Peptides against a protein of PDB entry 6PSE. Designs and how they scored, part 115

Target 1, 78 residues: chain A of PDB entry 6PSE
Amino acid sequence: PSEEEEYARLVMEAQPEWLRAEVKRLSHELAETTREKIQAAEYGLAVLEEKHQLKLQFEELEVDYEAIRSEMEQLKEA

## One batch from the design tools (peptide; made by RFdiffusion4, then SolubleMPNN)

Design b2_p24_3_s4 (from b2_p24_3, 12 letters changed)
Fold by OpenDDE base, seed 5:
Structure b2_p24_3_s4 (fold): chain B 78 residues (1-78), chain C 78 residues (1-78), chain A 24 residues (1-24)
Amino acid sequence: as target 1 above (78 residues)
Amino acid sequence: as target 1 above (78 residues)
Amino acid sequence: SAAERARADKLYEEFLEKYQESLK
């Protein structure tokens, strides 16, 4: 049987003491994993904000660059 | 008592059938939370890579902008 | 706790939404 099937069988045949220990273990792992999910999401949001700010700066620079490029082109043609 | 203390008491006094159901519930929640954690981490990495590429483009544009700005300043002063 | 999981879910969904928006 698969590991999942074997685990399911263990749970079905387990004594209350093992089950209580397993609930405790799973609760602990769930708490840790939840914290890690929060950290991953917070980090992702931070990077998104950084990228967004950089994109705004980039777009502003593009506007300034095109303005100067156009002005210089006009000056060279005059 | 706190919710945590009440839950702990519930686990200690619970029948095997409840404990098995709780193991199943916690296992399911752990699996889902783990999947979501991984997904958030992967997306965060993707955003980080996009930000890096944007930064390189920004730095390249800055170089070009300063070159044109300097040239135009020289032309205006001549 | 259940409250922490709920907060985590909300934060996760917010990130997913903003991530999707960033792809446009």
Scores: peptide ipSAE 0.583, ipTM 0.878, DockQ to the pose 0.901
Fold by OpenDDE base, seed 4:
Structure b2_p24_3_s4 (fold): chain B 78 residues (1-78), chain C 78 residues (1-78), chain A 24 residues (1-24)
Amino acid sequence: as target 1 above (78 residues)
Amino acid sequence: as target 1 above (78 residues)
Amino acid sequence: SAAERARADKLYEEFLEKYQESLK
């Protein structure tokens, strides 16, 4: 049997004291994992913002570069 | 009493059938939250890699821009 | 808590939306 099936059987055969302990354990793990999910999402959002700002800066530099390149080409042809 | 205290009381007074259902509910929520945490982490890593590549491109463009800017300055001063 | 989970879900969804937008 799979680990999931074995666990399900344990839960079905468990006494109330074990079940209460398991509820407490799972509640604690869920709380911690929820906090970690928040942290992961916040970090991801921060990185997205950083990348976005960098992209804007890059696009601005591209515009400036093309302007200077064009001006340079004109100066060389004169 | 706090919601946590009320929940704790419910767990203490609960019958085995309710406890088994609660274990199942919490297990499902934990699995889902864990999956979402992992997904967020993976997406965050992908964005980090994209940001890194963009930064390299930006730095390369800066070098090229400064080269042309310097050359143009020399041409204008001549 | 339920409130914390709700906040987590909201933040996660926001991240997913912005991530998807970043791929365009």
Scores: peptide ipSAE 0.586, ipTM 0.878, DockQ to the pose 0.910
Fold by OpenDDE base, seed 2:
Structure b2_p24_3_s4 (fold): chain B 78 residues (1-78), chain C 78 residues (1-78), chain A 24 residues (1-24)
Amino acid sequence: as target 1 above (78 residues)
Amino acid sequence: as target 1 above (78 residues)
Amino acid sequence: SAAERARADKLYEEFLEKYQESLK
């Protein structure tokens, strides 16, 4: 049987004391995983913002580069 | 009473049928939250990689920009 | 808590939206 099927059997055959303990365990794990999800999302948002700022800086440098390149090309042709 | 205290009472007074249902509910929520945590982590990593590539491109452009700037400065001084 | 999960869900959705936007 799959682990899921075995777990399902455990739940079906369990006494109330085990079930209460399992509820407490799952509640604890859910709380921890929820906190981890929050951290992952916050980190992701931060990285997205950093990438966005870097992109803006890159685009600004591209403009400056093309300006100087064009000016230099004109100087060389004159 | 706090929500936590009220929930604790519910668990203590609950019948086995309710407890089994609660285990199923919590298991489902834990599975979903875990998947979401993993997904957020994967997306965060992808953004980090994109940011890294962008940084490399930016640094390359900076080198090219400084080269042209220096050359242009030399041309203007001659 | 339910409130914490709700906050987590909201933050997660915000991240997903911003991530999707970043792909454009």
Scores: peptide ipSAE 0.583, ipTM 0.877, DockQ to the pose 0.906
Fold by OpenDDE base, seed 3:
Structure b2_p24_3_s4 (fold): chain B 78 residues (1-78), chain C 78 residues (1-78), chain A 24 residues (1-24)
Amino acid sequence: as target 1 above (78 residues)
Amino acid sequence: as target 1 above (78 residues)
Amino acid sequence: SAAERARADKLYEEFLEKYQESLK
């Protein structure tokens, strides 16, 4: 039998005391996992913003670079 | 009473059928939340890598820009 | 808590949306 089937059987045959303990365990794990999901999403959003700002700066520098490059090329041709 | 206290009382007074259903519900929510946590972490890592590559490109462009700027300044002073 | 899970879900969805936008 699969682990899922075995667990299902365990739950079906369990006494109330075990079931209450399992509810408590699962509730705790769910709370922790939820907190971790929040943390992951917050970090992801922060990095996205940082990347976005960096991209804007990069594009601005590209414009400035091309301007100077073009000016330099013109001066050399004269 | 707080929602937590009410829930605790509910669990304590619940019949096995309700408890089994609650275990199933919590297990399902935990599985989904875990999947989402992992997904968020993977996407966050991808963004971090993209940001890192962009930063390297930005720093390289800064070096090139300063080189041209300096050369241009020297030509203008001559 | 249910409230925290709801906030988590909202934050997660926001991140997914912005991540998808960043790929364009």
Scores: peptide ipSAE 0.587, ipTM 0.878, DockQ to the pose 0.893

Design b2_p24_4_s1 (from b2_p24_4, 12 letters changed)
Fold by OpenDDE base, seed 5:
Order: sequence, then C-alpha cells, then structure tokens
Structure b2_p24_4_s1 (fold): chain B 78 residues (1-78), chain C 78 residues (1-78), chain A 24 residues (1-24)
Amino acid sequence: as target 1 above (78 residues)
Amino acid sequence: as target 1 above (78 residues)
Amino acid sequence: SMEERRRELERRLREIVEEARKAE
C-alpha cells in the first residue's frame, strides 16, 4: 500500500485525541508553509523591482551611448 | 472570543467524523500551499537569473560606452 | 552589493525549494 493509503487508514481508524492532535499539527504546518510561500513571493518581487531599476539604468545608458556613437560617427565622416 | 479560540473550541467538541473531514481538508490545503510555495521559489530563481543576465549586458554596455567616451574625448582634445 | 544580494536571495529561495521538496 502507498503511504497515502496507509495515512488514510490511520485517519479512518484514529481516536478523537489523535485526530485533534493531527488537526493542530496540520494547522501549524499550513500556517508555516503559507508564511514561507509569501516570503518566496516577496523575494521574487524584490528582485523584480531591482531588475526593473536596472532596466531603466540600462535604457538610459543606451540613449547616452547612441548619442555619443552618433556624434562620433559625424566627427569621423567630417 | 477570537476566531482562533472559537475554532479551538470547535475542534475540542467535534465528533470524529468532523475531525476526519477537517484532517482531510487541512491535508489538501497543505499540499496545495506547498506546491504554491515551491512555484513561488522557482519563479524567484528565474527572476534572479533574468536580472543577472541584464546586469551582464549592462556591464558590457558600460565598457563600450567608456571606450567611445574616451575616444570622443581624445578626438575633441586633438 | 547587488551580487551579494542576489546570492543571498538565491540561497534563501533554494532553501525554500529544497525544504518544500523534502517535505513532499
């Protein structure tokens, strides 16, 4: 039998005291896992913000680069 | 009483059938939240890689920009 | 630095992934 089937049997045969303890355990794990999920999302968001700022800086540098490149090309053609 | 205290009372007074259903519900939610946590973390890693690649491109452009700026300065001083 | 921040975030994200996978 799979671990899932064994767990299902345990739950079906369990006494109320075990079931209450299991509800408490699962509630705690769910709360922790939820916090960790949120934390992971917040980390991803922070990196997205950093990437966005970097992209803005990159685009500004591209504009400055193209301006100098164009001026350089004009000077070389003259 | 808080919702948490009310829930705790419900669990303490609940019949085995309700407790088994609650274990099943919480197990399902925990499994889903766990998958979502993993997904959030994997997404964060992908964003980190994208930011890293953008940083490399930015640094390459900075090198090229400084090269042209220096050449332009030399041409203007001549 | 940005690189230090990246490495720290990467470490934390990897920890979250690995711990979640171990729990499954």
Scores: peptide ipSAE 0.214, ipTM 0.814, DockQ to the pose 0.549
Fold by OpenDDE base, seed 1:
Structure b2_p24_4_s1 (fold): chain B 78 residues (1-78), chain C 78 residues (1-78), chain A 24 residues (1-24)
Amino acid sequence: as target 1 above (78 residues)
Amino acid sequence: as target 1 above (78 residues)
Amino acid sequence: SMEERRRELERRLREIVEEARKAE
């Protein structure tokens, strides 16, 4: 049987004391995992914001660059 | 009592059938939360890489911009 | 610096991913 099937059998045949301990364990792990998930999401959001700001700066510079490039090109063609 | 204390009492006094159901519930939630955590972290890494690439592009453009700006300034001063 | 922060964030995100994968 798969580990999942074995675990399912264990849970089905387990005594109340084991089950209570397992509930406690799972509750703890769930709480920790939830915190880590939130942390990961917060970091991702921070990076997204930084990326967005950088993109805006990049786009502004592109506009300025193209303006100067165009002016220079016109001077060279004249 | 706090909700946590009430839950702890419920677990302590619960019948095996309830405990088994709770283990199943918590296991499912843990699996889902774990998957979501991984997804959030992987997404954050992807965005971080995109930001890094954008930064490199920005720096390259800055160099090109300063080169043209300097050339243009020299022409204006002449 | 922004680069230092990037490296730190990258480290933290990688740690979260790796720990999550180990738990699976």
Scores: peptide ipSAE 0.217, ipTM 0.814, DockQ to the pose 0.554
Fold by OpenDDE base, seed 4:
Structure b2_p24_4_s1 (fold): chain B 78 residues (1-78), chain C 78 residues (1-78), chain A 24 residues (1-24)
Amino acid sequence: as target 1 above (78 residues)
Amino acid sequence: as target 1 above (78 residues)
Amino acid sequence: SMEERRRELERRLREIVEEARKAE
């Protein structure tokens, strides 16, 4: 049987004391995993914000660059 | 009592059938939350890579911009 | 630096992924 099937049998045959302990264990793991998930999401959000700010700076530089490039091109053609 | 204390009492007083159902529920939620955590982390990594690539592009543009700016400044001073 | 921060975040995110995969 798969580990999942074996675990399912264990749960089915388990005494209340084991079941209570298992609920406690799973609740703890769920809480920790939830916190880690939230943390991962927060990190992703922070990076997105940083990327956004960088993009804005890049776009400003592109405007300035094209202005100078155009002026330079005009001077070379004259 | 806090919700946590009430839940703890519920678990302590619960019948085996409820406990088995709760183990099943928590196992399911843990699995889902784990998958979501992984997804959040993978997404964050992808954004980091995108940000890195953007940074490289920005740095290249800065070099080009400064080159043209310097050349223009020299032409204006001459 | 921004690069150091990026590397640190990348490390943390990778750790989260790896630990999550181990738990599966």
Scores: peptide ipSAE 0.212, ipTM 0.813, DockQ to the pose 0.551
Fold by OpenDDE base, seed 2:
Structure b2_p24_4_s1 (fold): chain B 78 residues (1-78), chain C 78 residues (1-78), chain A 24 residues (1-24)
Amino acid sequence: as target 1 above (78 residues)
Amino acid sequence: as target 1 above (78 residues)
Amino acid sequence: SMEERRRELERRLREIVEEARKAE
């Protein structure tokens, strides 16, 4: 039997005291996992912001690069 | 009483059938939340990779920009 | 630095993924 099937049997055969403890355990784990999910999302958002700032810097540099390239082309053609 | 206290009372007074159903519910929610946590983390990693690639492109452009700037400076001084 | 931040975030995100996978 799979671990899931064994767990299901345990739940089915369990006494109320065990079931209450299991509810408590699962509630705790759910709360922790929820916090971790939120934290993961916050990290992702932070990276997104960093990427966005970098993109802005990159685009600014592209503009500057094209300006210099154009000026240099003009100097070479003169 | 807080909702948490009311829930605690419900758990304490609940019959085994309700408790089993609650274990099932919480197990399901935990599984879903776990998947969502993983997804959030994976998304964050993907964004990190994108940012890294952008950084490499930015650094390459900086090198090219400095090369053109230097060449242009030489042309102006000649 | 951006690189240090990247490494730290990468570590944290990988840890979250790995711990979540272990829990499944």
Scores: peptide ipSAE 0.187, ipTM 0.812, DockQ to the pose 0.544

Design b2_p24_4_s3 (from b2_p24_4, 13 letters changed)
Fold by OpenDDE base, seed 5:
Structure b2_p24_4_s3 (fold): chain B 78 residues (1-78), chain C 78 residues (1-78), chain A 24 residues (1-24)
Amino acid sequence: as target 1 above (78 residues)
Amino acid sequence: as target 1 above (78 residues)
Amino acid sequence: SMKEEEEKLEEELKKIVEEAKKKE
């Protein structure tokens, strides 16, 4: 039988004490996994904000660069 | 009593049928939350990579900008 | 540094991914 089938059988045949322990275990793992999920999402959001700020700076620099490039080209042609 | 205390009491007083159902519920939620955690983490990594690429582009533009700025200043002074 | 922070974050995210995949 697969591990899943064996686990299902265990749950079906288990005594209340084991079931209570399993509920506790699963509740704990769920809480931890939920925390980790939230943390990962928050990290991603933080990096997104940094990327957004960097993008704004990049776009500002592009404008300045094009202005100087254009002026320089005009000066070289004169 | 807090919701946590009430839940703990429920688990302690619950019949095997309820406990089996709760194990099943928690197992399902854990599986879903685990999937979501992985997704959140993978998303975070992707954002980091995008930010890194943008940073490289920004640094390249900075170099080009400073080069042109310097050349333009020299041309204006000549 | 920002780079060190990015590397640390990347490592943490990778750990989350790897540990989750290992449990599946």
Scores: peptide ipSAE 0.194, ipTM 0.813, DockQ to the pose 0.591
Fold by OpenDDE base, seed 4:
Structure b2_p24_4_s3 (fold): chain B 78 residues (1-78), chain C 78 residues (1-78), chain A 24 residues (1-24)
Amino acid sequence: as target 1 above (78 residues)
Amino acid sequence: as target 1 above (78 residues)
Amino acid sequence: SMKEEEEKLEEELKKIVEEAKKKE
């Protein structure tokens, strides 16, 4: 039997005291996992903002670079 | 009483059939939330990698820009 | 520094991923 099938059997055969403890355990793990999920999302958002700012800076530098390149090309052709 | 206290009371007074159903519900929600947590974390890592690559590209462009700027300055001074 | 912050964040996210995968 799979671990899932064994666990399902355990739940079906379990006494109320075990079931209450399992509800408590699962509730705690769910709360913790939910918090961690939110935290991971918040971290991702922070990095996205940093990446966005960096992208803007990069695009500004590209414009400046193209301007200088064009000016230099004109000077060399004259 | 808080919702938590009310829920705790419900769990303490619940019949085995309700407890088994609650274990099943919580197990399902935990599995789903765990998957979502992993996805959130993987997304955050992907964004970090993108930011890192963008930073490297930015630094390379800065080097190229400084090289052209320096060359242009030398040409203008000659 | 931004690099140190990125490294820290990366390690935290990696930890979250690895811990979650171990529970599956």
Scores: peptide ipSAE 0.196, ipTM 0.814, DockQ to the pose 0.582
Fold by OpenDDE base, seed 3:
Structure b2_p24_4_s3 (fold): chain B 78 residues (1-78), chain C 78 residues (1-78), chain A 24 residues (1-24)
Amino acid sequence: as target 1 above (78 residues)
Amino acid sequence: as target 1 above (78 residues)
Amino acid sequence: SMKEEEEKLEEELKKIVEEAKKKE
């Protein structure tokens, strides 16, 4: 039997005390897993914002770099 | 009574059939939430990798920029 | 484009956060 089938049998044959404990366990794990899911997504969003800021800085530096490169090229040709 | 207290009473007074159904419900929600947590984590990792690559490119450009700036400064002083 | 990819990822992350918070 698969682990799923074995667990299903356990639930079917379980006494109320075990079932109540299992509800409590699953509720706790669900709450924790939900919190972890939110945390992971929020961290992703934070890093995305950091990446966006870095991209803006990169684009500004590219403009400055091209300006200096162009000026230097002009000075060398004069 | 709080919703939590009401739920706790429901679990305490529930018949085995309700408890088994609740275990099934919670197990399903936990499985889905776990899958979503993993997905959130994978997305977060993808963003981190992209930010890291961008940072490397930015640092390379900074080096090139400083090199040209220094060369141009030397040419202007000569 | 890189921008479009970023926007898609942002929307997916936002969706995950909002759906999770709605269940809490």
Scores: peptide ipSAE 0.199, ipTM 0.818, DockQ to the pose 0.547
Fold by OpenDDE base, seed 1:
Structure b2_p24_4_s3 (fold): chain B 78 residues (1-78), chain C 78 residues (1-78), chain A 24 residues (1-24)
Amino acid sequence: as target 1 above (78 residues)
Amino acid sequence: as target 1 above (78 residues)
Amino acid sequence: SMKEEEEKLEEELKKIVEEAKKKE
């Protein structure tokens, strides 16, 4: 049997004391996992904002670069 | 009493059938939350890599820009 | 440093992924 099937059997045959302990364990793990999920999401959002700001700066620099490049090219061709 | 205290009392007074159902519920929520946590973290890593690549491109362009700017300034001062 | 901050964030995110995958 799979671990899942064995676990399911354990839950079906378990006494109330074990079941209460399992509820406590699962509740704790759920709380921790939820916290970690939120943290991961917050980090992702922060990096997205930083990437967005960097993209704007990059685009501004591209415009400035092309302006100078074009001026330089015109001077060289003259 | 707090919701936590009320829930704790419910668990203590619960029948085996309710406890088994609660284990099942919590197990399902934990599995889903775990999946979501992984997805959030992987997304954050992907965005971080994109930001890193963009930063490298920005720095390369900045070097090229300063080179042309310096050359142009030298030509204007001569 | 922005680079140092990125490295720290990367390590934290990697830990989250690693721990989550380990529990699966």
Scores: peptide ipSAE 0.195, ipTM 0.814, DockQ to the pose 0.574

Design b2_p24_5_s1 (from b2_p24_5, 14 letters changed)
Fold by OpenDDE base, seed 1:
Structure b2_p24_5_s1 (fold): chain B 78 residues (1-78), chain C 78 residues (1-78), chain A 24 residues (1-24)
Amino acid sequence: as target 1 above (78 residues)
Amino acid sequence: as target 1 above (78 residues)
Amino acid sequence: DLEEEIRKAKELFAEFKKKYQESL
């Protein structure tokens, strides 16, 4: 049988004491995993915002750069 | 009592059938939450890389901009 | 399986958290 099937069988045959311990274990892991999921989402949002701000700055610089480049090109062609 | 204390009491007093159902429920929720945490982390890592690449591009553009600006300034001062 | 996914999640999160902190 698969490990999943073996685990399912273990749960079905387990004594209450084991089941209570397993509930406690799973609850703890779920709480931790949930907290870290939320934290990861928060970090991701922060990075997105930083990237967005950087993109705006980049686009502004591109405009300025193209203006000077165009002026320089005009001088060379004159 | 707090919800946590009430839940703890419920687990302590629960019949095996309830405990088995709770193990199954928690396992399912943990699996889903774990998947979501993975997705959040993977997404975050991707955004970090995108931001890093954008930062490099921005810094390169700054160098190019200053080069052209300096050249233009020299032409004006000559 | 679930245990492997939990491990993977922990590793990915740790990496992301580290890189995020380094990016600040």
Scores: peptide ipSAE 0.631, ipTM 0.885, DockQ to the pose 0.914
Fold by OpenDDE base, seed 4:
Structure b2_p24_5_s1 (fold): chain B 78 residues (1-78), chain C 78 residues (1-78), chain A 24 residues (1-24)
Amino acid sequence: as target 1 above (78 residues)
Amino acid sequence: as target 1 above (78 residues)
Amino acid sequence: DLEEEIRKAKELFAEFKKKYQESL
């Protein structure tokens, strides 16, 4: 039998005291998992914003670099 | 009474059939939330890596830009 | 199974949180 099937049997055969404890355990784990999911989403959003700003800066620098490169090339060809 | 206290009372007074259903419900929600947390973490890690690579590229471009800038400045001063 | 997925989720989140903090 799979662990899932064994767990299902345990739940079906369990006494109320065990079931109450299991509800408590699962509720706790759900609360923690939910909180951490939210936190991960918040971190992800922050990184996205930082990456976006960095990309804008990079693109600006690329423009400036190409301008100087082109000017330098023109000077060397003249 | 808080919702948490009311829920706690419900769990304490519940029949085994309700408790088994609640274990099933919580297990399902926990499974879904766990998958979502995994996805959030994986996504966050990916974005972090993208930002890191972009930062490295930016820093390389800064070095190249400063080199050309300095060369251009020297040519203009001579 | 669910326990394995929970463990995986905890590990991934811990890694992400650590790397995020290091990136600041």
Scores: peptide ipSAE 0.631, ipTM 0.885, DockQ to the pose 0.922
Fold by OpenDDE base, seed 2:
Structure b2_p24_5_s1 (fold): chain B 78 residues (1-78), chain C 78 residues (1-78), chain A 24 residues (1-24)
Amino acid sequence: as target 1 above (78 residues)
Amino acid sequence: as target 1 above (78 residues)
Amino acid sequence: DLEEEIRKAKELFAEFKKKYQESL
């Protein structure tokens, strides 16, 4: 049997005391996993914001670079 | 009583059938939340990589920009 | 299974958190 089937059998045959303990265990893991999920999402959003700001700076620099490049080209052709 | 205390009482007084159902419910929610945490982490890692690549490109452009700026300054001073 | 996925999630989150902190 798969581990999942074995677990299912365990749950079906378990006494109330074990079941209550399992509810407690699962609730704890769910709470922890939920907290970490939220934290991961917050980190992701922060990185996205930083990336966005960096992109804006990059685009500004590209404009400035092209301006100087063009001016240089004109000076060299004159 | 707090919702947490009320839930704890419910678990303590619950019959095996309810407890088994609760284990199933919590297992399902934990599985979903776990998947979402994985997705959030994977997404965050991807964005970090994108930001890193953008930063490298930005730094390269800064070098090129400073080179042209310096050359331009020299040409204007001559 | 769920246990394996939980472990995977913990590992990925730990990696992400570490790299995020390093990026600051």
Scores: peptide ipSAE 0.631, ipTM 0.885, DockQ to the pose 0.930
Fold by OpenDDE base, seed 3:
Structure b2_p24_5_s1 (fold): chain B 78 residues (1-78), chain C 78 residues (1-78), chain A 24 residues (1-24)
Amino acid sequence: as target 1 above (78 residues)
Amino acid sequence: as target 1 above (78 residues)
Amino acid sequence: DLEEEIRKAKELFAEFKKKYQESL
């Protein structure tokens, strides 16, 4: 039998005290997993914001660079 | 009583059939939340990599910009 | 199975958290 089938059998044959303990265990793991999921999402959003700000700075620098490059090219052609 | 206290009482007074159903419910929610945590972390790692690549491109452009700026300044001072 | 997925999730989150902190 698969581990999943064995676990299902365990749940079906378990006494109330084991079931209550399992509810507590699963509730705890769910709470921790949920907290970490939220934290991961928060970190991801922070990185997205930083990337966005960096992109804006990059585009501004690109404009400034092209301006100077163009001016330099014009001076060379004269 | 708080919702937590009420839930705790419910678990303590519950019949095995309810407890088995609760184990199944919590297992399902934990599986979904776990998948979502994985997705959040994978997405965050991808955005971090994108930000890192953008940072490298930005730094390269800064070097090129300063080179042209310096050359232009030298030409103006001569 | 669920246990392996939980473990995978914990490892992946730990890696992301570490790299995020290093990026600051």
Scores: peptide ipSAE 0.631, ipTM 0.884, DockQ to the pose 0.943

